# Peptides against a protein of PDB entry 6D0Y, part 84

Target 1, 225 residues: chain A of PDB entry 6D0Y
Amino acid sequence: ETEDHLESLICKVGEKSACSLESNLEGLAGVLEADLPNYKSKILRLLCTVARLLPEKLTIYTTLVGLLNARNYNFGGEFVEAMIRQLKESLKANNYNEAVYLVRFLSDLVNCHVIAAPSMVAMFENFVSVTQEEDVPQVRRDWYVYAFLSSLPWVGKELYEKKDAEMDRIFANTESYLKRRQKTHVPMLQVWTADKPHPQEEYLDCLWAQIQKLKKDRWQERHIL

## One batch from the design tools (peptide; made by RFdiffusion4, then SolubleMPNN)

Design b2_p17_4_s4 (from b2_p17_4, 8 letters changed)
Fold by OpenDDE base, seed 1:
Structure b2_p17_4_s4 (fold): chain B 225 residues (1-225), chain A 17 residues (1-17)
Amino acid sequence: as target 1 above (225 residues)
Amino acid sequence: SREEALRIAEEMLKAAK
């Protein structure tokens, strides 16, 4: 495929088609693999770009990368490196929304057999270790906890299956931090009913409760987080 | 190798904290 055509194929994957999504992804993976010798850099850049710009297609592109990784293992590694490099750049630029999304993307790559579970556990250990940093704003500590917790819907099951002891330690550290952190009261608009209004919770406490429930449910989602 | 790439990437992330 020509360079311009590759861009079109990558951007349009997952759109309405007469074929199944799985078939289209397999086909595209084959096309991309064949063109890696000539267009590796371009394909890498394209995949990184669409992964970042099209969050609604997260699982599509993680799956595609998983298929490519199976065909060309080295390329998969280069992609992971590129994404983590982008995560670093996002953090440097204080683009925390992109950063948290990238963490989620990387998390889902574990399910696609691109990133090893132990590596992701190590990453989350690093995140939660920020809560132990001294002389830093609480917002920094909170963000890394948020990044960790908000990614668990995509990878918690896999990590607990393979690294339950380490994950329990991370959870214990997280819980400990949440108990000792300063909480800010945030008033919210509520819809009043005949019943007592639902108590308001701080956003991290709320997320923690949701993740705890998800964990109890063996990581089977029953509600929208 | 992938392992080396992953290690480098992980170290980059550590440095970004």
Scores: peptide ipSAE 0.065, ipTM 0.780, DockQ to the pose 0.020; fails the geometry check
Fold by OpenDDE base, seed 3:
Structure b2_p17_4_s4 (fold): chain B 225 residues (1-225), chain A 17 residues (1-17)
Amino acid sequence: as target 1 above (225 residues)
Amino acid sequence: SREEALRIAEEMLKAAK
């Protein structure tokens, strides 16, 4: 395969095809594995790029990486390292929208058996530990809690199956923080309920409630959060 | 190794917070 052809294959995976998505992903994983000896760096860069730039294909690319990881474990590790480096750079650049997306992507990589559950637990412990930092803006504390909670739809089931005690501790710390943090009160936007106006819940409290419900439902989603 | 790469990356992330 030529470099240009590989780029086309990687960028267009998941698009309309005569074959199933699963078949296409397996096929692409095989092609990429075969070409790693010659184009590893290029393939790695391409996968990192599309993972970041095509969020609508998050599950497609996490699945693809999962398949590649199963074929070439070292390559999977290199990809994870590259994505975590990107997360680091995103945080340094204060690009919090990209950062939270990358956390979700990494979380789904746990679901795809690319990242070990204990590693993700450690990452979330580090995130929630920010709530204990002194002399920092609450917005910083809030963001890391948000990043944690927002990622649980992708990884909560796996983490509680393998690290329930540790996750319970993280949840307890999160709950404690949410109770003591200052809540912003904004006038109600009546766009959502024209007939029965009600105060809008604070975004982190709302997310917390949704995650608690998801947890209670054994991490089986019945609606999009 | 993959595990080493992961650990290194995790430490980098921790330091970047």
Scores: peptide ipSAE 0.074, ipTM 0.780, DockQ to the pose 0.020; fails the geometry check
Fold by OpenDDE base, seed 5:
Structure b2_p17_4_s4 (fold): chain B 225 residues (1-225), chain A 17 residues (1-17)
Amino acid sequence: as target 1 above (225 residues)
Amino acid sequence: SREEALRIAEEMLKAAK
């Protein structure tokens, strides 16, 4: 395959086809593997780009990377390294929206057997430990808790299956922080009905409640969070 | 390696505290 054709294949994966998505991903993984000797750098760059710029296809690209990792373990490692570099750059640039998305992406790579569960647990332990630091802004503490909680829909099941004791500790620390943090109310411009007013809820408390429900349901997602 | 990359990320987060 030519470089231009590879770009098209990678960008358009998941579109309507006569074959199943799984079949298409397996086929694409085979094509990319065959072209790694000649186009490794290009393929790596393309995958990093689409992973970052097409968040609606997160699970498609994590699955693709998982398939590639199974075929070429070294390439999978290089991809993880590239994503970590992107996360570092996002944090340095104070681009926290991109950073949290990258954490979610890395989280789903655990399900795809690209990143080991213990490594992700260690990362989340470090995230939540920020809440215990002195003389740091609450907004920073809140962000790391948000990054952790918002990633659990993608990896919570796997982490509890393999590291339940450690995860319970992280949850306990998170709950403790949420109980003691300062809560602020931000006015929202919404359409309200007199008969059915929507109660205001703090965003982290709301997310925590949703994650607790998901955990209670054994990480079987029944509702959109 | 991927494991080393993750360790570096963790160290960065610790330093940012």
Scores: peptide ipSAE 0.093, ipTM 0.789, DockQ to the pose 0.017
Fold by OpenDDE base, seed 4:
Structure b2_p17_4_s4 (fold): chain B 225 residues (1-225), chain A 17 residues (1-17)
Amino acid sequence: as target 1 above (225 residues)
Amino acid sequence: SREEALRIAEEMLKAAK
């Protein structure tokens, strides 16, 4: 396949076709594997690009990478390294929206058997450890907690199945931080519905409550957070 | 190796904190 054709195939995967998505992904994985000897660097760059620019296809591309990883284990590792490098660059550039999405992408790679559960736990431990840093702005601490919590819908089930004790420790540390952090003081706004009134809730507290509910529901999501 | 790449990636993440 030509480079241009590879780009087209990667960008268009998941679009309507006569075949199932699974069949298309398997086929594409085979094509890409065959072309790795000649186009490994290009394929890596393309996959990283679509991961960043096409968030609507997150699960499509994580699945594709999972299939590629199964075919070429070393390539999977190189891809993970590239994604982490991109995450580092996004953080340095203060592109926190991209950064949090990349964390979600990496999280879903655990489900695709590209990243081991212990590695993801270690990453989240590192994130939550930021809450213990001294002489740093709270916004930094808050962001890493947000990145952790907002990624759990994609990986929480898997991590608790394999590393429940470690995850419980992370949760305890997170809860402790959320209780002691400074909350923004704004005029209380109440949302009135036909059923009941409720006050406006701070965003991290709200997310925490949602994740706690998700955990209690055995990570069975009823609605997209 | 993949294992080495993952280790490097983890260290890079730590450095990004």
Scores: peptide ipSAE 0.072, ipTM 0.779, DockQ to the pose 0.020; fails the geometry check

Design b2_p17_5_s1 (from b2_p17_5, 9 letters changed)
Fold by OpenDDE base, seed 5:
Structure b2_p17_5_s1 (fold): chain B 225 residues (1-225), chain A 17 residues (1-17)
Amino acid sequence: as target 1 above (225 residues)
Amino acid sequence: MEEKQKALEELRKLAES
C-alpha cells in the first residue's frame, strides 16, 4: 500500500459499501497491521488526525483502533499516548471543545478494549477531584464535571459493570458539587418538540438530569442527548 | 515499563496538570 492509498482507506472507512461495516473495519485493520513495519508513524498520524477532525466517525475509528490494538498491542498503546498528548495540548491551549471531545473519544476506547476500565475510572476520579480544589475558577471545576458527565453516554455502562462502587462515589461527589456551585441561568431556545418537554435549566444541571435518567435506564438511550 | 502502561498512568494523572 502507498501512503496516499492508506490515507484514502482510512478517511473513507465507514462509507457506503457492499460489505458490512464490521467486515470493512476488520479488513482495514489487517491492511494497516501489515503496513505498520513500513508506515507506523504515518498511520499513527493519520488515525490521530481523522479521530480529531471527523467527530461524526468517532465510533468507527475507536472500533478500528480497537481492532488494531488486538492485532498490535504496542501500536494501541502508542495511539493512546498520542491522544493523551493531544488532550494535554488542547488543555494548555484552552481549546476546551477539542479537549472534551478527546475525553469522549478516550472514553469510547474503553468499550473497544483499548483502555482499561479502572484507568478511566481513575481519570474521572481525578476530574471530579478538581471540584475540591481551593482558589480555582469555577469554570475549571465546571469543565471537568462537564467532561466527565458528557462522556458517560459512551462509557457509563462499562464502568458501572466493572467499578460500580467507585462510580457511585464519583456520582455522589459530583452531585454534592452541583448542589453548591454558583449557577447562571440563561434562556435557551428549545427547537425540539417532545412529549415531555424539560424545563429550562442551567446546562450542567440539565446534563446531570439527563445522565441520571440514563443511569436509571441502565444506560440504554431513549433519546438523543 | 511498557509504553501503554505509561500512557495509562498519564491518563490517570491528566487532571493533575
Scores: peptide ipSAE 0.081, ipTM 0.762, DockQ to the pose 0.019
Fold by OpenDDE base, seed 3:
Structure b2_p17_5_s1 (fold): chain B 225 residues (1-225), chain A 17 residues (1-17)
Amino acid sequence: as target 1 above (225 residues)
Amino acid sequence: MEEKQKALEELRKLAES
């Protein structure tokens, strides 16, 4: 394969095909594995780029990386390192939109057996520990809690299967913080029509309730597309 | 999502082999 061909293959994976998505991903993983000796750097850069710039294909690329990791463990590690480095850079630059997306991506990599559950638990422990920092804006504390909670749809099941005690501790700390934090009530445009007025819930409280419900449902989402 | 689940299942099978 040539570099141009590899770029095309990586960018177009998941698009309309006569074969199933899983078959295409397996095939691409095989092609990429074979070309790693010659084009590792190029492939790594391409995967990092599409992972960041094509959020609509998040699960496609996490799955692809999972397949590659199974074939070449070292490459999987290098990819994770690159993504973690990007996350750190985003946090340093206060690019929180990119950062939260990267956390979700990394979370789904746990689900794809690329990142170990204990490592992700440690990361989330670090995130929630920010709520205990002194002399920091609440917005900082809120964001890390948001990043944690908003990632659980991708990884909560796996983490509770592997590290339930640690996760319960993180949840307890999160709940404690949410109870004591100052709540901001901002009127939002009402999109939904209801017979009775519905009071708007604060975004973190709402997310917390959703995650609690998801946990209660054993991390099974009711709506499957 | 259905295709995702299938892909993840294939990944799991591969990891177990």
Scores: peptide ipSAE 0.022, ipTM 0.569, DockQ to the pose 0.042
Fold by OpenDDE base, seed 1:
Structure b2_p17_5_s1 (fold): chain B 225 residues (1-225), chain A 17 residues (1-17)
Amino acid sequence: as target 1 above (225 residues)
Amino acid sequence: MEEKQKALEELRKLAES
């Protein structure tokens, strides 16, 4: 395949087709594998680009990477490395929205057998350990907790199936931090039921409640997070 | 150590910094 054709194939995967998505992804993985000897760098850059710029196709591209990793394990490693480098660059550039998205992307790669569950648990342990850092802004602590919690819809089930004890410890540490952190008073809309208003919650407390509910529901999502 | 595992170790260090 030419470079231009590869770009088209990668960008358009998941669009309406007569074939199933699974079939298309398997086919594309085969095409990309065959072209790695000649176009590895180009393919790597393309995959990183679409992964970052097309968040609506997150699961499509994590699945594609999973299939490609199964065919070429070394390339899978290079892709993970590239995404981690991008995460570092996003943090350096103070692009925290991109950074949190990349954490979610990496989280879903666990489901696609690209990243091992123990490695992701270790990463989240380090994220939550930031809450114990001294002489740092609370914004830093809050962000890492947010990055952890907001990624659990994608990987919480897998991590609890394989590392339940470690995850419980992370949750306990998170809960402890949320109880002792300073809360910002932000005007928020209250939700009213029949005759009882729901209390206002700040964003991390709200997210924590949502994740606790998701956990109780055995990680089966019943609402939009 | 595998390349991806090494990269993940670097990510862990980033969180600690």
Scores: peptide ipSAE 0.093, ipTM 0.771, DockQ to the pose 0.018; fails the geometry check
Fold by OpenDDE base, seed 4:
Structure b2_p17_5_s1 (fold): chain B 225 residues (1-225), chain A 17 residues (1-17)
Amino acid sequence: as target 1 above (225 residues)
Amino acid sequence: MEEKQKALEELRKLAES
C-alpha cells in the first residue's frame, strides 16, 4: 500500500460496502499492521487525526485501534500516548470541547481493550481530584466533572465491573462536589408530561441524575444522553 | 449510543472468533 492509499483506506473505513464492517475493519487492521514498518508515523498521525476530526466514526476507529492493538501492542500504546498528549494540549489551550471528546474516545478505547480499566479509573480519579483544589476556577472543576460523567455512558459498565470500589469513591466525591458547588440561581421549572413530570435542572445536576439512573440500570442505556 | 454498543459487540465477536 502507498501512503496516499492508506489515507484513503483509513478515512473511508466504515462507509457503505458489500462487506461487513467487521470484515472491513479486520482487513484494514491487517493492512495497517503490514505497513507499520514503513509508514508507522504516517498511520499514527492519520489515526489520531480521524479520531479527532470524524466523531461520527468514533466507534469505528476505536474498534480499528483495538484490532490493531491486538496485532501490535506497541503501536497501540503509541496511539494512546499520542491521544493523551493531544488531550493534555487541549486542556492547556482550554479547548474543552476537543478535550471532552478525547476523553470519551479514550473511554471507548477501554472497551476495545486498548486502555486498561484501572488506568482509566486513575484518570477519572485525577479528574475528580481537581474539585478538591482550592485555587482552581469552578469552571475548570466543573469541566472535569463533566468530562468524567459524560464519558461514563461509554465506559461506566466496564469500570464498575472491574473497579467498583474505586468508582464508588469517585462518585461519592463527585456527589459531594456537586452539592457544594456554586449554582446558578434559577427558578425550578418542571416539565409535566402525561407520563412523568421532570424538573429542568442545572446541567451538571441533570447529567448527574442521568448517570445515576444509568448506573441504577446497570449501565444499560435506554435513552440517548 | 447504540452505535457504541453495536461496535462493542462486533469487536467482541471478532475477538472470540
Scores: peptide ipSAE 0.023, ipTM 0.580, DockQ to the pose 0.041

Design b2_p17_5_s2 (from b2_p17_5, 8 letters changed)
Fold by OpenDDE base, seed 3:
Structure b2_p17_5_s2 (fold): chain B 225 residues (1-225), chain A 17 residues (1-17)
Amino acid sequence: as target 1 above (225 residues)
Amino acid sequence: SEEKEKAVKELEELAKS
């Protein structure tokens, strides 16, 4: 395979085909695995890029990575490392929209058996622990709670199946924070940007209510959040 | 895998100040 051909295959996966998506993903995983000895770095970079730039294909690429991880565990690890590094860079740059998307992506990787559930729980424990940090802006606390809650549609079921007690503790801490945090009036039309990363105050409360309902429904989503 | 273990550790340490 040429580098250009690999790029085309990776970027176009999930598009209209005579074959099923599942078969295409399996086929692509096989092709990529075979080419790893010669093009590992290129493939890694391409996958990281499309994962970040094509959010509409989130589940396609998490599934693909899951298949690759099953074939080549080391490559899966390298991919996760790259995505975590990107998340750290996004946080450092205050790119909160990219950061929250990456958290969701990593969350779905748990479903694809790329990231272990206990590790994700530990990450979310750290996120919610930010609510207890002193001398930090509330916007920081709010964002990490948002990142946690907004990721649960992708991974809540898996985490509760394996770590229900720990998740309940995280939920209790989250609820406590949401009750005591300062309410800030935010215009309804305000967009979440890097300079204005604070969501509508009502949005966090609304999201909490939605997640509570989702939890009650055993994480079976009947309505797109 | 050392790479996977490293990645997992980095994930678990995320958000720490």
Scores: peptide ipSAE 0.205, ipTM 0.839, DockQ to the pose 0.019
Fold by OpenDDE base, seed 4:
Structure b2_p17_5_s2 (fold): chain B 225 residues (1-225), chain A 17 residues (1-17)
Amino acid sequence: as target 1 above (225 residues)
Amino acid sequence: SEEKEKAVKELEELAKS
């Protein structure tokens, strides 16, 4: 495959096709694997780019990476390293919107068997531990809690299946923090459902409630958070 | 946070394994 063709294939995967998405992803994984000897760096860069720029295709690309990782474990590792490096850079640059998305992406990679559940749990433990840091802005503490909670729709089930005790501890610490943090209410924020309207709540409290409900529902999501 | 960085490094270490 030509370099330009690879770019096209990677960018267009998941678009309407006569074949199933799964079939297309498997096919693409095979093509990419075959081209790794010649285009590893390009493929790596492309995958990192689309992962960051096309959030609507998050699960498509995590699945693709999962397939590639199964074929070439070393490449999978290099991809993870690249994404983690990007996450670090985003955090250092205070680019929190990118960072939170990357956390979600990495979270879904756990489902794709690219990242081990224990490693993700450890990351989340340390995220929540930020709430215990002294002399730091609350916005920092809030963000790491947000990053953790907002990622659970993608990985909560897997983490609880494998690390339930550790996850419970993280949840307890999160709850403790949420109870003691300073709350800011925004009048324009309203949480509602057609059948069950909710009063206005602070955004983290809202998210916490949603995640608690999701947890109680055995991580079966009925609506996109 | 040193602990945060450690966790991220653990992911990196996994990637290298």
Scores: peptide ipSAE 0.084, ipTM 0.737, DockQ to the pose 0.017
Fold by OpenDDE base, seed 5:
Structure b2_p17_5_s2 (fold): chain B 225 residues (1-225), chain A 17 residues (1-17)
Amino acid sequence: as target 1 above (225 residues)
Amino acid sequence: SEEKEKAVKELEELAKS
């Protein structure tokens, strides 16, 4: 495959096809594996780019990377390294929206057997430990808690299955922080009518409640029609 | 691989930087 063709294949994966998505991903993984000797750097850059720019295809690309990692373990490591580097760059640039998305992406890589569950738990332990830092802005502490909680829909089940005791400790520390932090009220854009006003909730408290419910439901999301 | 091990270690230490 040429570089241009590889770009097309990677960008368009998941689109309508005569084959199943699983079959297409397996096929693409095979093509990419075969081309790694000649185009490893290009493929790596392409995958990092689409992972960042196409968030609607998050699970498609994490799955693809998982398949590639199974075929070429070294490539999987290089990809994770590249994504971590990007996350660090996002944090340095104060691009917190990109950073939290990258944390979520890395979290889903645990499900794809690219990142080990204990390693992700260790990362989240470090995230929540930021809440114990002294003489730092609350926005820093809040962001790391947000990054942790907002990633749990993608990886909470796996982490609790393998590291339940450690996860319980992280949750306890998170709850403790949320109870003692200063709450701020920000104007919200809501779709609610005047006849049925929705009470204003602080965003981390709201997220915490949602995650607690998800945990109680054993990380099974309800389908809403 | 060495790259994978390095990446995992960097991930675990991310919040400390």
Scores: peptide ipSAE 0.204, ipTM 0.839, DockQ to the pose 0.019
Fold by OpenDDE base, seed 1:
Structure b2_p17_5_s2 (fold): chain B 225 residues (1-225), chain A 17 residues (1-17)
Amino acid sequence: as target 1 above (225 residues)
Amino acid sequence: SEEKEKAVKELEELAKS
């Protein structure tokens, strides 16, 4: 495949097709594997780019990377390293919107057997441990909690299956922090019903409640987070 | 800064399955 053709294939995967998505991903993984000897760097850059620029295709590209990793473990490793490097750069540059997305992307890679569950748990332990630091602004502590919680829809089931005790500890620490943190109230966002006013929840409290429900439901999504 | 360093350090230790 030419470089231009590879770009087209990678960018268009998951779009309308006569074949199933699974078939298309398997086919593309085979094509990419065959071209790695000649276009490894190009393919790596392309995958990193689309992973970052097309969040609506998150699961498509994590699945593709999972398939590629199964075919070429070394390439899978290089991809993970590249994404981790991007996350580090995002954090360093205070690009927290990109950073949180990358955390979610890496989280879903656990489901695709690209990243080990224990490593992800360890990362989240470090994230939540930031809440215990006294000389850190709350906005920073809040971000790490947000990054953790917002990623759980993608990986919570797997992490609890592998590391339930550690996850329980992380949850306990998170809950403790949420009880202690200063909350911001936005009355203008209060929803009223004919009979009763809807109680207002701060964004992290709301997310926490959603995650607790998700956990109770054995990580089966019944609503949009 | 310290919180970033902790997170980054763990990311560097992130292992493939």
Scores: peptide ipSAE 0.067, ipTM 0.724, DockQ to the pose 0.016

